Peptides against a protein of PDB entry 7Z53. Designs and how they scored, part 150

Target 1, 150 residues: chain A of PDB entry 7Z53
Amino acid sequence: PRIKNQADCIPFFRSCPACPGSNITIRNQINALTSFVDASMVYGSEEPLARNLRNMSNQLGLLAVNQRFQDNGRALLPFDNLHDDPCLLTNRSARIPCFLAGDTRSSEMPELTSMHTLLLREHNRLATELKSLNPRWDGERLYQEARKIV

## One batch from the design tools (peptide; made by RFdiffusion4, then SolubleMPNN)

Design b2_p30_7_s3 (from b2_p30_7, 17 letters changed)
Fold by OpenDDE base, seed 5:
Parts: sequence; structure tokens; C-alpha cells
Structure b2_p30_7_s3 (fold): chain B 150 residues (1-150), chain A 30 residues (1-30)
Amino acid sequence: as target 1 above (150 residues)
Amino acid sequence: SGYSNTLPNPLLELQLLHLLLTPPVYIPIL
């Protein structure tokens, strides 16, 4: 949709000419977005979904990541477990199931998939760093503190 | 666990690249 009133908007920078593709670029973009956008759709607004998005195999406070694929060594969203997966039928050659994310539209809009992927990576980075700084924190504390920062 | 498998096509990688390299846009304050 067309933005009619720019006074109700802030600029979001999607590029960093000085350091394109760097972790700093990603961090700066996320900070610009999360300064005014609620990240609740990344984590899921409903408790059952939010739990399903977490890595519950350890006490590291991480979000779940894809167990089959990576993107140049970086995490991807986990696949959903749908009985009749529409994503598999959309592109039979790709053989990629629908992604599981806080926003149900993530697999319908590649832009949302990308955003959720970036924020997944940032959350897990933050949780990992927080674990290093606070070794006695359990997974719930790490998850919540990382969520607050994102 | 070091999963090394990549996606069978570069679609998601291209979308990530697009997100990182597109010009600034104005987003509503929510």
C-alpha cells in the first residue's frame, strides 16, 4: 500500500555503503527496524507458537533453527510440520516445506521470511553472548533477555 | 551440529541480499 502521510513514518535504511553484507550492516538495519516495530511477530504472539519456535533441546535460550539447511553457514528458519504442506506443492523442484515463524504469512511473503531469518540470527547471537556474560542464567532467562534486546 | 546442506535454489539468499541492499524506505511508526 502507498504511504500517504510521511509524517507518521520514519526512514528505514536497508543498506550500508561502508560495510555492505557485514554483521554490522545487519545489526544496524535491525536496530533501525526494532526502534519502532514490535518484534512480537518474530517470536509469535501466542504462547503455544512461541514455545514451538524455541530450541527446547538445551538451556541456551535459542530460537529453533533449520535442521536440514544453512545459508552459507548461517541459520535458516525451521520447517513447519504441515500435513498438507502447500509450499512443497508450490515448487516441486525446490522441495522446500513451509517455514515455521511467528507470522503465519512468512512463507507467503519472501520479504517476511528474510526478516524473520535475520531476527532469528540476531536473537541467537544475543542469547549466545548473554550466556557467555552470564553463565548461570537458564534458558528462559537467556531467551527473555535476548528478546528484550531485539 | 554443523549442518552443511544449502538450499536447492538461491531464492532465499537473493531475498536476503535484496533486503540488505535496497534503498531506504519510510515505514509507519506502529
Scores: peptide ipSAE 0.023, ipTM 0.497, DockQ to the pose 0.140
Fold by OpenDDE base, seed 3:
Structure b2_p30_7_s3 (fold): chain B 150 residues (1-150), chain A 30 residues (1-30)
Amino acid sequence: as target 1 above (150 residues)
Amino acid sequence: SGYSNTLPNPLLELQLLHLLLTPPVYIPIL
């Protein structure tokens, strides 16, 4: 997040009070949160990982979400598929693997996991809103524009 | 929306912790 900005006003853009649909108070709060996170932790630092973090089943520009669990109807991070998954080893009875994020450390600290979950939800929310505003945008455009706003 | 789960969010952390510490209960995504 916050690694690229659109030059033109886009609805729901973080710091544009004149942009339609802007909520400055909420956006400022999100900006504060994202200031503590390297964007690579959310989106991946390498292209193969970045692709694995995306939902490629459609052209909605979404990040992938957990397919086994939700948080009261809200998205959770997808599970990774690590060999010798350390999360499975720490609690063998739980059988919950590590979450997939830009870094494996995301599963080691609940604060990071929570923040990445929040940012996942925000990205997908923004991509959804951008799709409604720009129906002709493809998944790549939606993903990139949402990424700029997060 | 996503704004309902801002940090610090003890509920979210508790839910995630519960997920990690308890046997999995599948919550189907329809």
Scores: peptide ipSAE 0.032, ipTM 0.517, DockQ to the pose 0.020; fails the geometry check
Fold by OpenDDE base, seed 1:
Structure b2_p30_7_s3 (fold): chain B 150 residues (1-150), chain A 30 residues (1-30)
Amino acid sequence: as target 1 above (150 residues)
Amino acid sequence: SGYSNTLPNPLLELQLLHLLLTPPVYIPIL
């Protein structure tokens, strides 16, 4: 309802579909996202961590994605590389290491894992769209602009 | 990137499915 021309918009899926609410607006959705997960939990609050969360092999401004697994063709969070990985020790049959995110708790709470995964996908989708609209932007510009929208 | 497998986490898949089945909210891209 806030934007009249949807051609200038990108679809964004809700991070909490079961949360109680009345009218769905862009602002309300953003507020809901920020209330559940700070953007710093996705991108990292420290520069070294933020760089490790990015795909630095190209100039597309993307966040890094899992290289072993996908979710029906969709991206998952990359794995961390911990010396004593508690995720591997907890469920030895699954053999899934802890995920790397801006928040170390991402692997401890499935709700956070899902939220971070969603925002990872949205960032990469936004960056891809921005690249299409602005083909001369470099990876840093694409990353920063996508981050501002999320 | 080489993807060979789906993550064997039914809980995560179920959660992601519920998140992604909601109607989209349109946001400005610039």
Scores: peptide ipSAE 0.024, ipTM 0.513, DockQ to the pose 0.175
Fold by OpenDDE base, seed 4:
Structure b2_p30_7_s3 (fold): chain B 150 residues (1-150), chain A 30 residues (1-30)
Amino acid sequence: as target 1 above (150 residues)
Amino acid sequence: SGYSNTLPNPLLELQLLHLLLTPPVYIPIL
């Protein structure tokens, strides 16, 4: 489904829709989005959620990734753990739980799910790069700095 | 890790492709 009330939305533009898979295209999309969007959509606006979205098993400042599936070797959003998972209930054949993201609406709109996935990947890429550049940084610093760049 | 390289349903792959190829969309604010 697509958001009907466009008054509560911002336009998201793609620089090169004819260039699928291009890092430039993805980067431009991310930049266009993050320039106007509160990162809370990705990182969560509430601390408990924000913590759940992070990989706290190490000091790499990463966002949590799906532990069951990958997308051609690339990260997917982690699954949420809902008692009555509406994603499972609405499409029982697919058996794909709702994704955990900073916005509960992420699993309601495929576009948002995809966007959050891309931003997850970008964050983790940045955090990884920052770790390489700054080995002394702890996970919190890496997470925050990557978040700032996204 | 016990990761599967692909979801049982390639929905997300299609979603990603959709994101990359389709015209601009409106994204909810907050």
Scores: peptide ipSAE 0.024, ipTM 0.498, DockQ to the pose 0.146

Design b2_p30_7_s4 (from b2_p30_7, 16 letters changed)
Fold by OpenDDE base, seed 3:
Structure b2_p30_7_s4 (fold): chain B 150 residues (1-150), chain A 30 residues (1-30)
Amino acid sequence: as target 1 above (150 residues)
Amino acid sequence: SGYRNDEPVPILELLQAYLALTPPEWIPIL
């Protein structure tokens, strides 16, 4: 993607040559994870769902995060608002509803949920970095460019 | 997965357990 300052280098950039300060090993691992997890499971395959997965309260291009819980200060997926939430039936003690993701079934599987969580964090990290490098980009541009890199 | 239909699942604990398997080198980033 195009950056405002051509001299800047974005760490963990997927479609550009590796930056000197970037950890290529980590990027490769993230790319492998992204290949294993369908991007539609993270971003949604339909526009209404995709919009619901985004933080629309600002122009930072971020994905929405959980408002009730964090993992040691780090973001978790937001909860969905299902009429008949199967996760509430399964998780009787904690009453934790299903997570909002591109695939509801994936959000019920802790293994996939954890992977989606990591990709959520990576997207938001990238969007934040892109905002720093391109302060004039709006939320849509930041979101789309971060999505391309993940 | 080892839970039956009638057995409650501590989904948040399981999620945290899987997240704890994140490689240490990722922690400063993710």
Scores: peptide ipSAE 0.325, ipTM 0.760, DockQ to the pose 0.032
Fold by OpenDDE base, seed 4:
Structure b2_p30_7_s4 (fold): chain B 150 residues (1-150), chain A 30 residues (1-30)
Amino acid sequence: as target 1 above (150 residues)
Amino acid sequence: SGYRNDEPVPILELLQAYLALTPPEWIPIL
């Protein structure tokens, strides 16, 4: 479950739950997936791309989310801004551009994009909880700490 | 592989379908 009372929780660790009631098995599964997928595909391996993947409008350390669509109220990856968007060509009348990810090829595979989306949601969840636990942390600190845990 | 040279893909629908496969036990923490 999500952290509701910060007083009942300890600092986050990658392999340790923040709260005694958290599911460490799920965390281990996420960690295994992150290792398999390569976090660079989620966060970007280049600084300019990494910044584009972040929500830089605030100090919450969040990854950017889609501004046009959601999945039953849950976040989706933002769209890229490609001059010649191959996804628009592939989808024809669908008018859905490529998603912005650490690897442009990811947007061509919904299977992989779904994993990126889940990790996006997890990152933003963690960043939100870290902000609650550490109100004085700036966006960079929140982003980096959440990234460590994912 | 990818869908760039394939038939038109309803990308959002497919993405939603794959996301729907998220293990239910993950939902509380995602």
Scores: peptide ipSAE 0.318, ipTM 0.752, DockQ to the pose 0.042
Fold by OpenDDE base, seed 2:
Structure b2_p30_7_s4 (fold): chain B 150 residues (1-150), chain A 30 residues (1-30)
Amino acid sequence: as target 1 above (150 residues)
Amino acid sequence: SGYRNDEPVPILELLQAYLALTPPEWIPIL
């Protein structure tokens, strides 16, 4: 990414130990999450799915987020669009469809769903920061660069 | 652990509970 001021720190990169104000512990923990939960589970390993996981309504390079629900104002995974939604069948009273993620099992395990959600939030945060640093980057560039950092 | 198709799970409540375990120091970031 372009640094507006060469003296500026880049604390949001995967590794920026030279930045005194950066919390390396947090970054290490995020890296551990990314290692444990393969990024392919977040982004999808197939291109059609990967495109469906992206917010294509703008050039911000964001992953799609739930349009119905939030977690205290924070993003959740979008819902999938399944013809025979097993999540609706399992929880008939709740009427909550399956979440859309790179891993179809995300809705089966809240543990996985939560981890995917956190990585979703991190991606969108990174993309937002990259946009701030590189205003002329298009959505594809922002998405790919954020994906590499997560 | 996974859940069976015949086992009702309060998915949103559980998800919220797991998300609540996010380290506080992450909240300003995520």
Scores: peptide ipSAE 0.318, ipTM 0.762, DockQ to the pose 0.039
Fold by OpenDDE base, seed 1:
Structure b2_p30_7_s4 (fold): chain B 150 residues (1-150), chain A 30 residues (1-30)
Amino acid sequence: as target 1 above (150 residues)
Amino acid sequence: SGYRNDEPVPILELLQAYLALTPPEWIPIL
């Protein structure tokens, strides 16, 4: 990524010993989260699934977000489109389908879903920042570079 | 907690509860 100044350092590196800023603590916390949650659960290990997890309607390199719900204005994971949705089978009154994630079982555990949600938000934040720093990068590069950082 | 075969799980409520545990310093960015 194009680094304009020292403030750009922390957001774009998993480890940056010489980087200053308040974001160090946040980055360390996020790193702890990503160490606990396999990135494959966020991005998918199969290409067709990985593509479905992405927002392909633009060249911003974003992961797809929920189109029905937000968390106080913040992004949630998109819903999956399962014919035999086990979440709906169990929760008919609530009518909340399974969330789409890299691991189909993630939706069975709100704990994991919440972690995936935070990593989704971080990815999209990073991709947005990378776009600002590198306006000519296409969506694929933005996505891949953000994925490397998360 | 997770889904059970015999009990409904309020997934959105639980998700919201877990997301509420996000550190306040993350709120500006996450």
Scores: peptide ipSAE 0.337, ipTM 0.769, DockQ to the pose 0.036

Design b2_p30_8_s1 (from b2_p30_8, 19 letters changed)
Fold by OpenDDE base, seed 1:
Structure b2_p30_8_s1 (fold): chain B 150 residues (1-150), chain A 30 residues (1-30)
Amino acid sequence: as target 1 above (150 residues)
Amino acid sequence: LSALLLLELLRLLLEELARKAEAFNAARLA
């Protein structure tokens, strides 16, 4: 299992409740989840996060990839930089941080991690192809056009 | 994303999950 030390606390917060009318029999939650259609899970819904998800070291319009690990030459999600990283706290021996994605749930569910990784790879593939077709496009144009296609 | 791309991504997702599961099991049993 990923969690070796179950005695440590995991710093999660409960969603705020949504109370439709006077019905208190069922507790609803404010929907803080992103839509798959808008791909905000990949690109982020906030500008600071969106910038951190991009590779700003060149003009290729790429998303940032993991700098420590690859999957047989294929890109992985970059690591986040959390002060109280729950992934590090759950297994101090492994020393593997949480992944950074447009959705904060990226490291909570392996299925989401995989989906985010695949869409990351697809974006970078598209940006690379667009660069080949349009060599004079700058990084911003490549990023936005690839994002539109995704 | 086109429907075809979504299907391909879904296929790749399933393959990736299977591979990760195998790797996890191998590591667990080692």
Scores: peptide ipSAE 0.007, ipTM 0.304, DockQ to the pose 0.020
Fold by OpenDDE base, seed 5:
Structure b2_p30_8_s1 (fold): chain B 150 residues (1-150), chain A 30 residues (1-30)
Amino acid sequence: as target 1 above (150 residues)
Amino acid sequence: LSALLLLELLRLLLEELARKAEAFNAARLA
């Protein structure tokens, strides 16, 4: 293999190939990732991930935010807790772990990172507004309603 | 705020599309 140091490899999973019905020789792929616009990029497609993306320390229906850093007072994506964090391997000097998001590519492309961040902020804004309008709603209700709006 | 968010999202989408287009073109020409 071209890359000899496997310890520094970023795990990269490709989608399965898909053959189009046309005579176009371009190889297509079955999309194994959520859409760039899909809100599942924020909320996660699977329940365990979805729970990890939430702030479960209160009943505000919020998504988890970064506890170490903010963007001039604005929320950033929370960090993941990976055993072999590929983001730490990408730039050893920066020592910044991967972001935790519904889309695993969130730390790979700045555009996705930004999108996830913005939608995270929007969700939390909506949840906060919903809490103000409906003080008796619990965290689950707030989370679900905000998720529906996003 | 919603309008600003939409504008920002649109900007980001356009940037992503541009990036993907560049990558696609590079791959196609290789």
Scores: peptide ipSAE 0.013, ipTM 0.293, DockQ to the pose 0.017
Fold by OpenDDE base, seed 3:
Parts: sequence; structure tokens; C-alpha cells
Structure b2_p30_8_s1 (fold): chain B 150 residues (1-150), chain A 30 residues (1-30)
Amino acid sequence: as target 1 above (150 residues)
Amino acid sequence: LSALLLLELLRLLLEELARKAEAFNAARLA
């Protein structure tokens, strides 16, 4: 290979091809990214990821937040646990890992990071308000109802 | 998401980006 040092390579995964059955000259990829409108970028498109994005330590229906850093008291996205973390490789001096969100692009662009952060905060705000209004609701119901509102 | 919520989030996003840009520029010139 042209690049001899592969230890610093950013992992890039190729999506599966979409085969609509018609003869097309352009190979289409299956869209693995969900719509922004349904907020799956925050909640995750798959159940295992969705569970990892939740705060399961209580029954408040909250999304998980960063445990190391806050933004002037405001929540930040939790860190992911990637083996070859591209964020650490990009800026070695900062030593800040990638954020965990429903969209893997959340750490690639500051615009997406900010949007995900804001939606995270909004969900947690809604869940907190719903808990206040409905004290008997458990964490699952709070999470789902807040998700519906978002 | 409601339209109002989306607009508010967009506003906050833009403000956040502006602050970060200013901080970066200030640090660069220091």
C-alpha cells in the first residue's frame, strides 16, 4: 500500500450497495443515516445504540451526558469508546475522544456536534419537566414521551 | 421537532459557533 503507516489511518467503512432491481449505471449505497426530522441522529437508529445513549442509572428517562466535561454547567455529549478513535488521532495534543450520538458524524463537524448537544439538552429538559408533571411515570415512559415531543 | 423548537435550536447553534470562532481567533492572535 502507498501509506506504510496504517496505525494512524481513520477507519472508513463502506456501506452496502442498494440494488433496486433496475439497471442503473450508478451504484447507489444504502442510506445508513437516518433523517434529522425524526431526531434519530440523537436517539440512534438501532436499539443497542439507543440504549447506550440513555442514562440507565436512574428512572428519569434521560439521555446520557458527558461525565468529564460540562459547558458552563450545561450537558455535553458523552464520549464514545472507540478502539481507534479518529478524534484522538486528528488532534493528538487535545486528547479528546469522539462524542457518542445517534449519528456517527456528530464529531466530524462542529455544526453537527452543536446540534446534537442542543437536542440532548432539550430532551433532558423535557424529560425533567415530564417527571415533574407526572411523578408516577417510570424512566421508560419519560424517555419515550420526551422523544415523541422532540 | 416543532418548527419553533428547530428555529430556537438553530439560533443557539449559530450563537455557539460564533463564540467558538471568536475564541479561536483571539487565541490565534495572542
Scores: peptide ipSAE 0.015, ipTM 0.346, DockQ to the pose 0.018
Fold by OpenDDE base, seed 4:
Structure b2_p30_8_s1 (fold): chain B 150 residues (1-150), chain A 30 residues (1-30)
Amino acid sequence: as target 1 above (150 residues)
Amino acid sequence: LSALLLLELLRLLLEELARKAEAFNAARLA
Protein backbone atom coordinates (compact mmCIF):
# COMPACT_ATOMS: atom_id res chain seq x y z
CA PRO B 1 0.00 0.00 0.00
CA ARG B 2 1.00 3.56 -0.66
CA ILE B 3 0.77 5.62 2.49
CA LYS B 4 0.28 9.32 1.96
CA ASN B 5 1.02 10.37 5.50
CA GLN B 6 4.78 10.27 5.36
CA ALA B 7 5.12 11.76 8.81
CA ASP B 8 4.06 8.50 10.36
CA CYS B 9 6.25 6.37 8.17
CA ILE B 10 9.36 4.55 9.23
CA PRO B 11 11.82 4.27 6.39
CA PHE B 12 12.05 0.65 5.43
CA PHE B 13 13.82 -0.80 2.47
CA ARG B 14 12.81 -4.22 1.31
CA SER B 15 15.59 -6.52 0.25
CA CYS B 16 15.80 -7.42 -3.39
CA PRO B 17 14.31 -10.77 -4.25
CA ALA B 18 16.45 -13.73 -5.05
CA CYS B 19 15.39 -15.75 -8.05
CA PRO B 20 16.47 -19.35 -7.62
CA GLY B 21 15.07 -20.29 -10.99
CA SER B 22 12.35 -22.43 -9.52
CA ASN B 23 8.63 -22.11 -9.24
CA ILE B 24 8.86 -21.55 -5.53
CA THR B 25 6.20 -19.13 -4.46
CA ILE B 26 8.07 -18.15 -1.34
CA ARG B 27 9.93 -14.93 -1.80
CA ASN B 28 13.54 -15.15 -0.72
CA GLN B 29 15.78 -12.18 -0.26
CA ILE B 30 19.10 -11.87 -1.97
CA ASN B 31 22.15 -12.68 0.09
CA ALA B 32 24.88 -10.26 -0.79
CA LEU B 33 27.30 -11.69 1.73
CA THR B 34 29.65 -14.54 1.03
CA SER B 35 29.65 -15.80 4.59
CA PHE B 36 27.14 -18.00 6.31
CA VAL B 37 26.62 -15.45 9.03
CA ASP B 38 25.64 -11.88 8.45
CA ALA B 39 27.55 -10.21 11.21
CA SER B 40 26.90 -6.68 10.03
CA MET B 41 24.85 -6.16 13.14
CA VAL B 42 27.96 -6.81 15.18
CA TYR B 43 30.38 -4.69 13.23
CA GLY B 44 28.09 -1.86 12.28
CA SER B 45 27.27 -0.53 8.87
CA GLU B 46 28.73 2.92 9.38
CA GLU B 47 32.40 3.63 9.83
CA PRO B 48 32.07 5.82 12.91
CA LEU B 49 30.01 3.21 14.66
CA ALA B 50 32.30 0.44 13.52
CA ARG B 51 35.22 2.28 15.00
CA ASN B 52 33.44 2.75 18.28
CA LEU B 53 32.80 -0.96 18.42
CA ARG B 54 36.51 -1.70 18.23
CA ASN B 55 39.12 -1.78 20.92
CA MET B 56 41.48 0.92 19.74
CA SER B 57 43.71 0.85 22.81
CA ASN B 58 45.95 -1.78 21.26
CA GLN B 59 46.87 -3.39 17.95
CA LEU B 60 45.10 -6.67 18.55
CA GLY B 61 42.17 -6.09 16.22
CA LEU B 62 39.66 -6.76 18.95
CA LEU B 63 36.14 -5.59 19.38
CA ALA B 64 35.47 -3.53 22.44
CA VAL B 65 34.25 -5.38 25.48
CA ASN B 66 32.49 -4.35 28.63
CA GLN B 67 34.83 -2.70 31.08
CA ARG B 68 32.64 -3.09 34.12
CA PHE B 69 31.32 -6.61 33.90
CA GLN B 70 32.39 -10.02 32.72
CA ASP B 71 30.69 -13.36 32.54
CA ASN B 72 33.02 -15.60 34.49
CA GLY B 73 35.95 -14.14 32.64
CA ARG B 74 34.17 -14.03 29.30
CA ALA B 75 33.54 -10.83 27.46
CA LEU B 76 30.28 -8.96 27.45
CA LEU B 77 29.11 -6.25 25.12
CA PRO B 78 30.33 -2.79 25.98
CA PHE B 79 27.93 -0.22 27.26
CA ASP B 80 26.81 2.60 25.08
CA ASN B 81 26.86 6.21 26.13
CA LEU B 82 23.41 7.43 25.33
CA HIS B 83 21.75 10.59 26.36
CA ASP B 84 18.56 9.56 28.07
CA ASP B 85 19.52 5.92 27.94
CA PRO B 86 16.29 3.96 27.63
CA CYS B 87 17.77 0.98 29.42
CA LEU B 88 18.53 3.09 32.44
CA LEU B 89 15.12 4.66 32.30
CA THR B 90 13.23 1.38 32.17
CA ASN B 91 14.98 -0.06 35.20
CA ARG B 92 16.52 2.61 37.32
CA SER B 93 17.41 0.29 40.14
CA ALA B 94 19.53 -2.00 38.02
CA ARG B 95 21.51 0.89 36.54
CA ILE B 96 22.52 -1.11 33.51
CA PRO B 97 23.00 0.98 30.38
CA CYS B 98 22.18 -0.16 26.91
CA PHE B 99 24.77 -2.20 25.11
CA LEU B 100 26.76 -0.82 22.24
CA ALA B 101 26.53 -2.87 19.09
CA GLY B 102 26.21 -2.52 15.37
CA ASP B 103 22.53 -3.17 15.74
CA THR B 104 20.81 -0.57 17.84
CA ARG B 105 18.30 -3.19 18.88
CA SER B 106 20.92 -5.26 20.66
CA SER B 107 19.58 -4.33 24.06
CA GLU B 108 15.94 -4.83 23.21
CA MET B 109 15.92 -8.60 23.04
CA PRO B 110 17.97 -11.04 25.07
CA GLU B 111 18.31 -13.26 22.04
CA LEU B 112 20.00 -10.52 20.09
CA THR B 113 22.16 -9.60 23.02
CA SER B 114 23.29 -13.18 23.33
CA MET B 115 24.00 -13.53 19.65
CA HIS B 116 25.96 -10.32 19.57
CA THR B 117 27.90 -11.42 22.61
CA LEU B 118 28.77 -14.74 21.05
CA LEU B 119 29.85 -13.18 17.80
CA LEU B 120 31.92 -10.63 19.66
CA ARG B 121 33.62 -13.42 21.54
CA GLU B 122 34.18 -15.33 18.35
CA HIS B 123 35.70 -12.33 16.64
CA ASN B 124 38.03 -11.71 19.53
CA ARG B 125 38.96 -15.36 19.62
CA LEU B 126 39.75 -15.31 15.92
CA ALA B 127 41.68 -12.09 16.18
CA THR B 128 43.70 -13.51 19.03
CA GLU B 129 44.44 -16.65 17.09
CA LEU B 130 45.37 -14.66 14.02
CA LYS B 131 47.69 -12.54 16.11
CA SER B 132 49.37 -15.66 17.36
CA LEU B 133 49.81 -16.93 13.83
CA ASN B 134 50.80 -13.56 12.42
CA PRO B 135 52.55 -11.54 15.09
CA ARG B 136 53.48 -8.75 12.71
CA TRP B 137 49.94 -7.99 11.64
CA ASP B 138 48.62 -4.71 12.91
CA GLY B 139 45.28 -4.21 14.54
CA GLU B 140 43.53 -3.18 11.36
CA ARG B 141 44.56 -6.27 9.49
CA LEU B 142 43.70 -8.53 12.37
CA TYR B 143 40.31 -6.92 12.68
CA GLN B 144 39.54 -7.17 8.99
CA GLU B 145 40.72 -10.74 8.65
CA ALA B 146 38.77 -11.85 11.68
CA ARG B 147 35.76 -10.00 10.36
CA LYS B 148 36.03 -11.79 7.04
CA ILE B 149 36.18 -15.14 8.75
CA VAL B 150 33.14 -14.40 10.88
CA LEU A 1 32.22 -18.79 9.48
CA SER A 2 31.85 -22.38 8.50
CA ALA A 3 28.62 -24.25 8.89
CA LEU A 4 30.12 -26.08 11.82
CA LEU A 5 30.98 -22.85 13.53
CA LEU A 6 27.48 -21.62 12.95
CA LEU A 7 26.09 -24.72 14.55
CA GLU A 8 28.44 -24.33 17.44
CA LEU A 9 27.40 -20.75 17.90
CA LEU A 10 23.80 -21.82 17.84
CA ARG A 11 24.52 -24.43 20.47
CA LEU A 12 26.29 -21.90 22.63
CA LEU A 13 23.45 -19.46 22.17
CA LEU A 14 20.94 -22.00 23.34
CA GLU A 15 23.05 -22.89 26.32
CA GLU A 16 23.48 -19.26 27.21
CA LEU A 17 19.78 -18.63 26.94
CA ALA A 18 19.10 -21.61 29.12
CA ARG A 19 21.50 -20.38 31.75
CA LYS A 20 19.96 -16.96 31.70
CA ALA A 21 16.52 -18.41 32.03
CA GLU A 22 17.59 -20.47 34.98
CA ALA A 23 19.23 -17.50 36.57
CA PHE A 24 16.12 -15.43 36.13
CA ASN A 25 13.97 -18.13 37.58
CA ALA A 26 16.27 -18.59 40.51
CA ALA A 27 16.36 -14.90 41.17
CA ARG A 28 12.62 -14.64 40.94
CA LEU A 29 12.11 -17.44 43.41
CA ALA A 30 14.58 -16.01 45.89
Scores: peptide ipSAE 0.007, ipTM 0.305, DockQ to the pose 0.021

Design b2_p30_8_s2 (from b2_p30_8, 18 letters changed)
Fold by OpenDDE base, seed 2:
Structure b2_p30_8_s2 (fold): chain B 150 residues (1-150), chain A 30 residues (1-30)
Amino acid sequence: as target 1 above (150 residues)
Amino acid sequence: LSVLLLLLLLALLLEELAKKAEKDIAARLA
């Protein structure tokens, strides 16, 4: 394990229970995700998160990208701003925060991080291409049309 | 050498599929 310090707390939270009735023999969890196929792992399931995932500095319809690091000029996921960030506990010297994505598990393992990064790049590629094809489209339309394709 | 060749072929196939997808998207948006 990368975390060896017993003084560090790993913030694992149990899912909230869904309690539709009084006779609950089996504990079910609340579904916090969108119920339809909408690539919510990229875009989030809630409007505030979706907004935070977008680059709102321009009208290009792009997702937000990392401002500190790039992968050979290619975009990485932006950092999250978690109060109790478990990623900051993993490598204390580097002090790299967890990544922000539509799925909160984006930093759980490298494979997930890679897939989320790939999909973010694909969205931004699509939005850029759509802008070139449709110069009069605004940022919202570009974002939504790219999202429909992803 | 065989694994490298297979990976190269796979990469070329993926590139061709991506180009085809782009053309299909462009055709649908026109």
Scores: peptide ipSAE 0.000, ipTM 0.231, DockQ to the pose 0.014
Fold by OpenDDE base, seed 4:
Structure b2_p30_8_s2 (fold): chain B 150 residues (1-150), chain A 30 residues (1-30)
Amino acid sequence: as target 1 above (150 residues)
Amino acid sequence: LSVLLLLLLLALLLEELAKKAEKDIAARLA
């Protein structure tokens, strides 16, 4: 390595390889996400995260929204509850935690934050409309159907 | 050079807007 001082090193691990198929000689990484396009950037790729992203206080199938802030009545991403929250560490004066989204990078740049916010709003809009159209649908069905549309 | 200058100006503008937003947020949180 070019850097001799190990104290200056950032640990970076190469992704584990997937087992190659019979005719595949190219090294691919193991898939640690969902196997299909399912808007996992919004909903998460793991059930515990997906649950944390949902508003579980009711049966409306909504995603969780920020409880402290709104944008002219419009929802914002909920805050995460990280032990060592990098957003709190980088901006101690504002004391704004990182946002919780399906993608952990949601707070890395404003563009990502905006897109996740947009998709969260769209999900909640869809779930609300679906509830209006289908009053007998439970929260799980509303959530999943809205997710399919997003 | 003109494009670079424009990008720099845009960056400065965004920084200023960010600072303003931070102040506004801080004021609302106080």
Scores: peptide ipSAE 0.000, ipTM 0.212, DockQ to the pose 0.016
Fold by OpenDDE base, seed 3:
Structure b2_p30_8_s2 (fold): chain B 150 residues (1-150), chain A 30 residues (1-30)
Amino acid sequence: as target 1 above (150 residues)
Amino acid sequence: LSVLLLLLLLALLLEELAKKAEKDIAARLA
């Protein structure tokens, strides 16, 4: 890494070990991700994260979006609320926190950030269209149906 | 009305495809 400042620690956590059997000599991590293709990079693999990714202020079934910045009127990924935010630590001049997405790697590369942003936009587009087609659907149903399509 | 009907049919089709995909995935994981 091209980090000049060695005074700041980069938060790096070792994965939790899987339960060892009596003859296991190699430490394996617990799988924290879903084992199937379910767009967990958008929606998260854990229920608390999934809730944090949702816009719970309305019944539109939307994902949360950035409240500070937009891309020519288009939504961006919301910021995460990390205590020791590595994005803030590595670039203090930009003052841009890491993005919140279903995948923690959403802020590692601009290309990856772009893909997460695209999928977030697509979900919100789908949820909006589904609301138009089904005015009686509540926010939970809209979210789940949009999620099924993504 | 035709576009709305088409979109509704598409949504239903996508729902069925999603259900099928879930079943296929569940079958592979079993």
Scores: peptide ipSAE 0.000, ipTM 0.177, DockQ to the pose 0.015
Fold by OpenDDE base, seed 5:
Structure b2_p30_8_s2 (fold): chain B 150 residues (1-150), chain A 30 residues (1-30)
Amino acid sequence: as target 1 above (150 residues)
Amino acid sequence: LSVLLLLLLLALLLEELAKKAEKDIAARLA
């Protein structure tokens, strides 16, 4: 990256270098995110992230939620587990980590945080309702069907 | 006040969309 000092930066990269084909001298970029509207801001653009965003402790198809805090009983975004968490660096006294979402910018602005939280809640609501309607569905199906609706 | 109103309107819109989605889902499952 051209930015040498990343200590005060949110590590958000939208593009990745494309593998050079034949004799292409121009370094092309590919989208590091999904290229279509798929709610990747909620679910992530990559499978490892998507898995980390899921509640894998049960077969309810739910997204992971915050384990430390709730909003009057309502779910909040889970915390990320970043080695160099910029949120921890900005306010060392509060010791509140950045939120984990499909978009790494989820903690950049309260508005984004709120939207991601809303969509997480909606997913979990949908998955819960789908489970009620379809008791025989497994967690994967519940997750995917809820994701399709979101 | 304008921002709050906008947020409220957005929330209401999202609620209506959610209700619509629920109806659509229910209709597909019925």
Scores: peptide ipSAE 0.000, ipTM 0.235, DockQ to the pose 0.017

